# Peptides against a protein of PDB entry 6RGO, part 137

Target 1, 392 residues: chain A of PDB entry 6RGO
Amino acid sequence: MALKLLGFNQDATCFSVISSNKGVTIYNCDPFGKCFELEKSTSNDEELDFLVEMLFSTSLIAVVDKTIGASKRKKLKIVNTKRKATICELTFPHEIMDVIMNRKIICVVLKSDQIFVYDISCMKLLRTIDVRGEKLKSTSKFRNSEAVGDIGVRVSLSTDNNSILCYSSYSKSDKENAPLNDIVVFDALKCIQINVLPAVHQSNIVCIACSPDGMLMATASEKGTIIRVFKTIDTENDEPILVNEFRRGSRPSRISEMKFNHDNTLLACVGESDTIHIFALPVTTTEADANEDDTLQQSSHSLSSSINGLQYISKGLANRFGKIIVSKIPTQSQQRHVAYIKIPENAKYRIGFPKDTTNTIHICGEDGNYLVYSIPRNEVGPCTLVKSNTFD

## One batch from the design tools (peptide; made by RFdiffusion4, then SolubleMPNN)

Design b2_p10_5_s2 (from b2_p10_5 with E3Q E7N)
Fold by OpenDDE base, seed 2:
Structure b2_p10_5_s2 (fold): chain B 392 residues (1-392), chain A 10 residues (1-10)
Amino acid sequence: as target 1 above (392 residues)
Amino acid sequence: EIQELLNEPP
């Protein structure tokens, strides 16, 4: 059977799949098993396409049927899985490209590069963000959006109640072909722009991950060779703070998903390559609580890898157009993965971090494997398989 | 209804 992965929920307690014969199935991770099924509404041998976002382990899901005709692709359903009932239905002017949510906010991304931000509690529209709107003062030509492949506005939302929304935006270049290489950080509750990170990559951003607390953001471009991690809110001299630059690989390969773990100590990435990469983030030891005297001589050999001062070589290479490109970390300061998982070539995988086990990663594949791995703490190497299940 | 689901235990 052809499986299509939809992904994990926010805490990796569940994952969603499309089965060509069954429709949408949601699996619980522990104990492993089916927890919800949405039957195929049509008898036709049409390839099923859905968006399904689950709110943690709750009975609330957002569903978009992308299979059948232009009308359903514009329709968001909020479904109670226990009742198997649609409790809210919204229709949009354009096709829905993405849906993301937390306990406060639901964001709907349209093919028009609009983001609709709703208060999830009442489904009240808080804001429409027009990512093209600053550019549309010039040329009314709707690019025939048929020929622009999988390049659109990307979004990520913090899983906490602060509801930090990160989205890709068009660079302020007067060029018709301005890349989606700026990031906007937005408070989705207050409906205010907090920060703008200009030109975080040289090409379009294709993947964004916000940390659960909304304090960090990871970005990857179409090249997928370098991942950058920024602070979302904090700035230094009105400039964006680059925390880390990770090297995924030397060869271009698309990154489809990135996730932070719940304590912001790890960043995982997956995509078209045979390898899930896991990177370590520096633990910001807040110096404050060092005063309690408890003498446990655990020789934490903190691998304080001397992050020798990232001298911001503020050689702002003003490109020929005076735009600050985010200063590249010297290639010598580019960190590699600390851990990895080998996956089948051409198998699409999704990743999730469980809340209770910061050194565990959940993965699922279109090959029908659900796998739990332990991440090594003190060594660079492969993850250890802890649990495996199969689904159909 | 939505508010009841938002208040479901994790």
Scores: peptide ipSAE 0.453, ipTM 0.937, DockQ to the pose 0.917; fails the geometry check
Fold by OpenDDE base, seed 1:
Structure b2_p10_5_s2 (fold): chain B 392 residues (1-392), chain A 10 residues (1-10)
Amino acid sequence: as target 1 above (392 residues)
Amino acid sequence: EIQELLNEPP
């Protein structure tokens, strides 16, 4: 049967899939099993397409049926899974491309490059962000709406209550074909722009991850060779702070998903390659916790010795055109993965980090495998398979 | 209803 992965929820307690025969199925990770099914509305052998965003382990899901006709692709349904009932329905002017949420905010991304920000508690519209309109204030020409279907606004939202929204924006270049290579950091609760990171890649940004606390973000371009990690809020001399630059590989490959773990110590990425890569982030030891555990210092030194070479390259080179270019970390200081998982070629996988076990990663594949891996702490190498289940 | 679901225990 053809499976299509929708992904994990925020804490990796559940994942959602599309089955061609059944519709949407949500699985619980532990104990493993089906917890919800949404039946297909049609008897036709049409390829099923849905967006599903689940609010943690709660009975609240957002659903968009993309299978049939331009009208359904514009409808967001909020569904109570216990009652199997639609409790709210919203209709948008354009096709819905993405839906993200936390306990405070729901964001809806449209094909028009608009982001609708709602207070989830009452479904009140707080803000419409027009990413094209922000560009139009600098450049009069609309790109014709035939922007190749894969290049659109990307978003990520912090899973905490601070509700930090990171989104890709168009560079202010006078070029007709300005790339989506700027990042905007937005307080979704206050509806205030906090930060703007100009030209974080040379090409369009295709993947963004926000940390659970909203303090970090990871970005990848359509090349998928380099991942950059920035501070979201903090700036140095009004310039963006680049924390890390990771090398996924030498060959171009699309990154489909990135995630931070719950303590911001790990960043995982997955995509079209045969490998899930896991990168270590520098633990900012706040001076306060340095007092008690003298015994753990010896093992952390081997990972930290590779981290100490990353001088905070805060110096944006203002080019001759007054654009801040994020200083490239020298290729020699580009960190590689600390851990990896091999996956089948041409299988799409999704990733999630469980809250309670920071060295564990959940993965699921369109091959019908749900796998739990342990991440090595003290060595660079493969992850160890701990648990496996199958789904159909 | 939405508020009740937002307050569901994990």
Scores: peptide ipSAE 0.462, ipTM 0.938, DockQ to the pose 0.924
Fold by OpenDDE base, seed 3:
Structure b2_p10_5_s2 (fold): chain B 392 residues (1-392), chain A 10 residues (1-10)
Amino acid sequence: as target 1 above (392 residues)
Amino acid sequence: EIQELLNEPP
C-alpha cells in the first residue's frame, strides 16, 4: 500500500498516517497498535491527501481533507475520535497549508501567507497574522503564488501552555524577491510579537522547530546544510540570541522536520537524506546546580569564546544598524551531530521525542516501519534500535 | 464538548 506520513503528536505517544485504502489511521506507540481510523470520503482511486493534527493522546484531532476539490482544502474539521463525529467546522478564504495546536491554541496557515490564531477551547479567532501585509509596506510586487509552489510561511508552536509561535516572514529588503528568511516570535495567548530575528539564513526558511517550553527555536533554509538555534526572548545578560550553529552536511538536502526533546538537550532533524541527525544542545546550568559533571563544560566554553569573539565584531556595527543576529560564525566552529540513524534512501520519515525518556527517539517511515532508538550519551555514534513494529 | 476533550487524562 502507499503510505503517506503525517507525523507524531506533541509527546510522541501517537503517530498518524494516510493509507491509500483506508484513509487516515492513528497508531498508538506503546502498546503499539491502531487506535483510530477515519475512512476515505470517496470511492474513487484518487490520491488521498490530508492534514491531521492530534492533541497529545486526547480524542481531539484537527482534519483537513485535501484529496478532492478546492472547497474541501479550505475546511478545517475538529473531530472527536471516540465518537467519530465532527464537533466543529471552519471555512477559510484560501487553501489550508498547515495546522498546529497545543492545549490552548490552534493555528491555521493558509496559502495566502496568513496565520489564523484561535483559542482552541471555544474556537474564537484571537488574531489574523498577515505575513504578506508586512511585505506590502515595502514596494515589493506580489510574487504570483503560482510559480513557487513549495515555499510558503513555516510555523512552529511550543507544546506548553505559554504557546510561543515562531513563523517565517519576508525580509524588509527593497528587493522585489525578498526571501522568507526572517523569523517572528509571537505570544499566541497575548497576541503580542515578542521578537523579530532578521535574515537568520541567506535563503528561504523551510523548516522551523520551537522547543516544548518555547525558550529555543531551530531554523533551516532550503540549503539544509546549517541548522541555527536561537533564544526566542532576549535575556537581560546581553547573551547572544544565536546559541548554536550545527552542520547537518556539506551537500544541500531538504530538511522536512526538526524537533527538540522534552528537556531541550537534543535537537533532531530528518529530511531527504539517508540520515537522521541528532545534535546536543549546551545545558544552560543555572548557577545553583554547579557541583557534578565537569566533562560537558569543555564543549560549551569553546563555543562561548567563539561567540564572544564574534560579539566584539557585532557590538561595533549593531549600535548603528540594529541587532546583527547572524554573525559569520567560522565554518570550523560548526558542531556536527552527536548521534545518527541511517534510514532507507527515498523513504520519508517523521521523528518524535517521548516525554518520559530524554534519550529515546521515535521514528516512523512511509515504508511502514515504526522504530524506537536509544541515543548514546557519552559517545558520538549510531543510535541503537530498541524496538520495531510494522504498520500498513 | 471541546473543553471535555481538552481535559481528557493522558
Scores: peptide ipSAE 0.468, ipTM 0.939, DockQ to the pose 0.820
Fold by OpenDDE base, seed 5:
Structure b2_p10_5_s2 (fold): chain B 392 residues (1-392), chain A 10 residues (1-10)
Amino acid sequence: as target 1 above (392 residues)
Amino acid sequence: EIQELLNEPP
């Protein structure tokens, strides 16, 4: 049967799939099993396409029927899964491209490059962000809305209540074909722009991940060779703080999803390659003033990897080429993965990090496999398969 | 109703 993966929820306790015969199915991860099914309302042999955003393991889901020919592509339904009932319906002026939520906020991304931000509790519109309107203001020229192809506005939302929204925006370059390579960091609750990270890649951003706490953001371009991790809020000398630069590979390959674990110690990525990559983030040792005297000499050789501070030597030559943040990080200082999972080349996979087990990753495939892997702590190598289940 | 679902355990 043709399965289409929709993804994990925020804490990887559930995942959703489209089954060609049944419609949308939600699976619980533990205990493994079907917890919800949304039946296909139409008898037509049309290829089913849906957006489904879950709110953790709650009975609240947001659903968009994206099936071809459907006027429903502009409709967001909030569904109570226990009652199997639509409790709210919103209609948008344009096709819905993405929906993301947490316990406070729903963000709806439209094909118009608009982001509608709602208070989930009352479905009140808090803000409409017009990413095209910002581009048009910067370029002073109405270009025809030529088909924004597979390159649209990308979004990620923190899973916490701080509701930090990261979205891709058009560079303020005078070029009418400015790439979607800026990032805006937005407080979705206060409706305030917190930060702008200009030109974080040379090409369009196709994947963004916000950390659960909203303090970190990972970005990947259409090349998918380099992943950059930034602080979302903090700046040094009014410039964005690049925390890490990871090399996924030497060959271009699209990254479809990235996730941080709960503790911001790991970043995973998946896409069109045969490999899920897991990267280690530096643990920010908060200097806890642990004044306690306890002399236990155990010589743990802390591999003090001297992270030589990225001295951004701003050589002040004001040449008119927009400051491409060419990370002058020598290709040799780009960190590789600490762990990996091999996946079938022809199967799309999605990833999730469970809250309770920071060294465990959940994955599911369009091949009908749900897999739980343990991430090695002390060695660079393959993850170990802990649990496997199949779904239809 | 939405508020009741928001108060469900994770």
Scores: peptide ipSAE 0.489, ipTM 0.946, DockQ to the pose 0.906; fails the geometry check

Design b2_p10_5_s3 (from b2_p10_5, 3 letters changed)
Fold by OpenDDE base, seed 2:
Structure b2_p10_5_s3 (fold): chain B 392 residues (1-392), chain A 10 residues (1-10)
Amino acid sequence: as target 1 above (392 residues)
Amino acid sequence: LINELLNEPP
């Protein structure tokens, strides 16, 4: 049967899949098993398409039926999985492209490049962000650009209660075809723009990940060769702080998903390549005030690999149009993965980091494999398979 | 209703 992966929840305790014959199934990771099933409402041999977002390990899911007709693709349902009941139904003016949530906020991304921000507790609309509207002081018609359906506003939301929303925006170029290569950082609770990162890539941003705490964000363009990690809130001289630049590969390959682990020490990426890449982030040693006392001599020779974080003060090359382009870190300073997982060619995989184990990664494939890997700490190499389960 | 679900396990 054709499986379509929807992804992991925020803490990687569950994942959701579409089965062509069954509809939507949610699996629990530990103990492994089905925890919810949404039956196919239609007897038609139509290809099932859904958005399903689960709120952590709760009975709350957000569901969009994308299978049939323009009307269903505009409906968000909030469902109680225990009661099998729709609690809330919202209808949007345009097709829903994405839904993200945490314990405070639901964000709904429309095909119109609008982001609707809701208070999850009452489903009150807090803000409508019009990503095109900042550009639309020019009277240019809705191009029926059959813009290849894949180029749209991308979003990521912190999993914490701070509810930091990162979204891709159009660069302020007077060019009709301005790329979606700016990032806006938005406080979704206060409805305030916190930061703007201009021209973080040369082409459209196709993947964004926010850290769980909302302090970091990772970005990838259509090329998928370079991943950039920025601070979300902090700036240096009103310029965005580039923390890391990672090289996924030399060949272009689309990145479909990126995730941080819960302590911001690892960033994983997956996409159209045969390899999941895991990158190490520099541990910001908070100088915990070493209160003097406890003598425990654990001479953990932390190989402080002196990754002298060359604060490349990215003197933004003011391009001839006065915009700061994020300077490329020298290719020599581009970090490679510290760990990897080989996956079958053409298999779509999704990734998740469990909360309790910062050195493990959960992955699931459209091949029906749910896999748990251990990430090596002290060596560059393959991850070790710890657990395997199958689903259908 | 929604507030009850925020703490209701699956």
Scores: peptide ipSAE 0.179, ipTM 0.878, DockQ to the pose 0.717
Fold by OpenDDE base, seed 3:
Structure b2_p10_5_s3 (fold): chain B 392 residues (1-392), chain A 10 residues (1-10)
Amino acid sequence: as target 1 above (392 residues)
Amino acid sequence: LINELLNEPP
């Protein structure tokens, strides 16, 4: 049977798949088993295509049937899985490209480069973000949407109640073919723009991850060789917005998904390569709890010394060219993965971090494998397989 | 309806 992966929910307690014969199936991770099935509406041997987002471990799913007809591709259904009933149906002017949600917000991304932001509690529209319309206000000509295949607006939403939305935007360059290489940080609850990160990559951004708390964001371009991690908010202390730059590899490879763990200590990435990469993030000790006097002189040779080289970008040029956030981090300071998982080269995988165990990762494949790995803490190496299950 | 689902297990 052909399986297509939809992915894990926000806390990696469930994952969703499309089975060619059954339709959409949701699996529980622990105990492992089917928890929901959405039957195929058509008897035809047509290749099924769906968007399905599950809200944590709840009976709420968002569903878009993309299989047949331009009309269905414009409809979002909110479904109660327990009652097997559609609660809400919304129709959009354009095809739905992505749906993301938390306990407060649903964001719907359209092929028109529009993001519709809803209050999930009542399905009230809070904001329409027109990523193109913002580009028009900046005098930059549009890419005609018809000619550029798989490149659209990418989004990520914090899983917490702060509801920080990160999305890719068009560069303000007067070039007709301006890349989607800016990032906007948006408070989805207050409907305000918090920050703009210009030119975070040289090419279009194809993957974004927001941390669960919305404090960090990771980005990858079409090249997928470098992952950058940014603070979402400018701190008053003139701290660099770019906190990390990771090297996934030397060869170009698409990154399809990135996720932070629940404590912001790890970033995982998966894509077209035979390897899931896991990177360690620096623990930002918030100074607040430093009052316990325990003099454990563990010589944390703070790798702090290597960042000091960027002091001399003179204050004078900052005013005319928008914040050059990507100073070329010397290629020598690019961190590699701390852990990895080998996967079949021809199998698409999705990743999730469980809430209760910060050093475990859940993965599932279109090969029908659900796998739980332990992440090494104190050494660079392979992850250890802890649990495996199969699904059809 | 939607508020009930925010806390209803699958």
Scores: peptide ipSAE 0.176, ipTM 0.879, DockQ to the pose 0.699
Fold by OpenDDE base, seed 4:
Structure b2_p10_5_s3 (fold): chain B 392 residues (1-392), chain A 10 residues (1-10)
Amino acid sequence: as target 1 above (392 residues)
Amino acid sequence: LINELLNEPP
């Protein structure tokens, strides 16, 4: 039977799937089992298409039925799973492309490149972000909406209450075909732009992940060969801080999902390749722990070694096409994965990090496998399968 | 309504 994966919730306690026969099913990860089922609204042999975003392990889901005609693709339903009741219905001017939420905010992405930001507590609209309107202010030429492609605004939201929203925006280049290669970092609660990362890739951004705390963001382009990790808020000399540059591979392959673990020590990516890659992030030593051990008075003498300051002439090649974030990381020193999982070719997988076990990853496949892997800490190698379940 | 759901298990 054709399964479509909708993904894990924010803490990887549940995942959602579309079954062609049943409709939407939500599974609990531990204990493994069905926790909710939403029957298909039609008896027709139409290919089921849904957006479902679950709020953690709560009775709150956001549902978009995309199966039935252009009108329902514009409707967001907020459903209480326990009561099996729609508690809110919103209708949008355009098709809903994505829905993301945390305990404070729900964001609705439209095919019009608009992001509607709501206070989840009352479903009050806080902001409409018009990514296209921002482009039109920077670029005089309307792209006709008929760009037939899977290229739209991508979003990621922090899972914490700070509600840091990262979204792809159009580069300010006067080119009619400006790529979606800028990132805007947005405080979704205060409705303010915090940061703008210009031209983080050469091509459109197709995947974004925000860290749970909103302090880090990972980006991948259509090529999916390089993953860049940035600080979201912090800047150095008004320039974006590139924390890491990871090489997934040399061959182009789409990345469909990236996730940080809950302590920001790992970044996982999955996509069209036979491999889930897991990368290690440097532990940011918070300055707090450095203060205790400085009591050892050892009077080591002032050897004034004249380190010749190689003046790195920052030749700012202000090329006419906007500031591209030039990686300071040499291509030879690009970090590889520290761990990996082999998955079946052509099986779509989704990934999630459980909160309580930072070295465990949950994965689920359109092949009907739910798998729990242990991530090696001190060695580069394959992850170890710890638990497996099947679903249909 | 929605605030009740923030802590209600599925």
Scores: peptide ipSAE 0.186, ipTM 0.882, DockQ to the pose 0.626
Fold by OpenDDE base, seed 1:
Structure b2_p10_5_s3 (fold): chain B 392 residues (1-392), chain A 10 residues (1-10)
Amino acid sequence: as target 1 above (392 residues)
Amino acid sequence: LINELLNEPP
């Protein structure tokens, strides 16, 4: 049967899938089992397409039926899984491309490059962000709407209550085909723009991850060869702070998903390649915790030797044209993965980090495998399989 | 309604 993965929830306690015969199924990770099913509304052998976003381990899901007709693709349903009842329905002017949420905010991304920001508690609209309208104010021509390509506005939201929203925006370029290579950092609660990171890649951004606390963000372009990690809020001399530059590979390959772990020590990426890559982030030692455990310093030295090469805080050179060029970290100082998982070729996988176990990763595949891996702490190498389950 | 679901397990 054809499975289509929707992904993990925010804390990797559940994942959602589309089954061609059943509709949407949600699985619990531990204990492993089916916890919810949304039945198929139509008897037709049409390929099912849904957006489903689950709010942590709660009875609240957001659902968009994309299977049939332009009208359904514009409807967001908020569903109580325990009652199997729609509690709210919203209709948008354009097709819904993405839905993200936390305990405070729902963001709805439209095909029109608009982001609708809602207070989840009452479903009140707080803001409409018009990414195209922001581009127009900067003298950039509209892309013809006919570029119905895989290139649209990408978003990520912090899982905490601070509700930091990162989204891709169009660069200030007089070129008709300006890329979606800027990032805007937005306080979704206050509805204030906090920061703008110009030209973080040379090509369109196709994947964004925000850290759980909203302090870090990771970006990847359509090339998927380099991942950049930035501070979201902090700036140095009004310039964006590049914290890390990771090399996934030398061959172009799309990254479909990236995730930070709960403590911001790891970044995982998955996509069209046969490999999930896990990168280590430098632990910002807050000076306070440096006093107690002298014994942990010896094992960190092997990872720190790769970190010391990153002390080139690459000051963005403002060129004579006022473009902040994020200075590329030299290819020799680009960090590789510290851990990896091999996955079947052409199998789509999704990733999640559980909250309680920072060195564990959950993965699920369209091959019907749910797998739990342990991430090595002191060595560079493969992750160890700890648990496996199957689903259909 | 929504506020109850924010803390109700599945």
Scores: peptide ipSAE 0.178, ipTM 0.879, DockQ to the pose 0.710

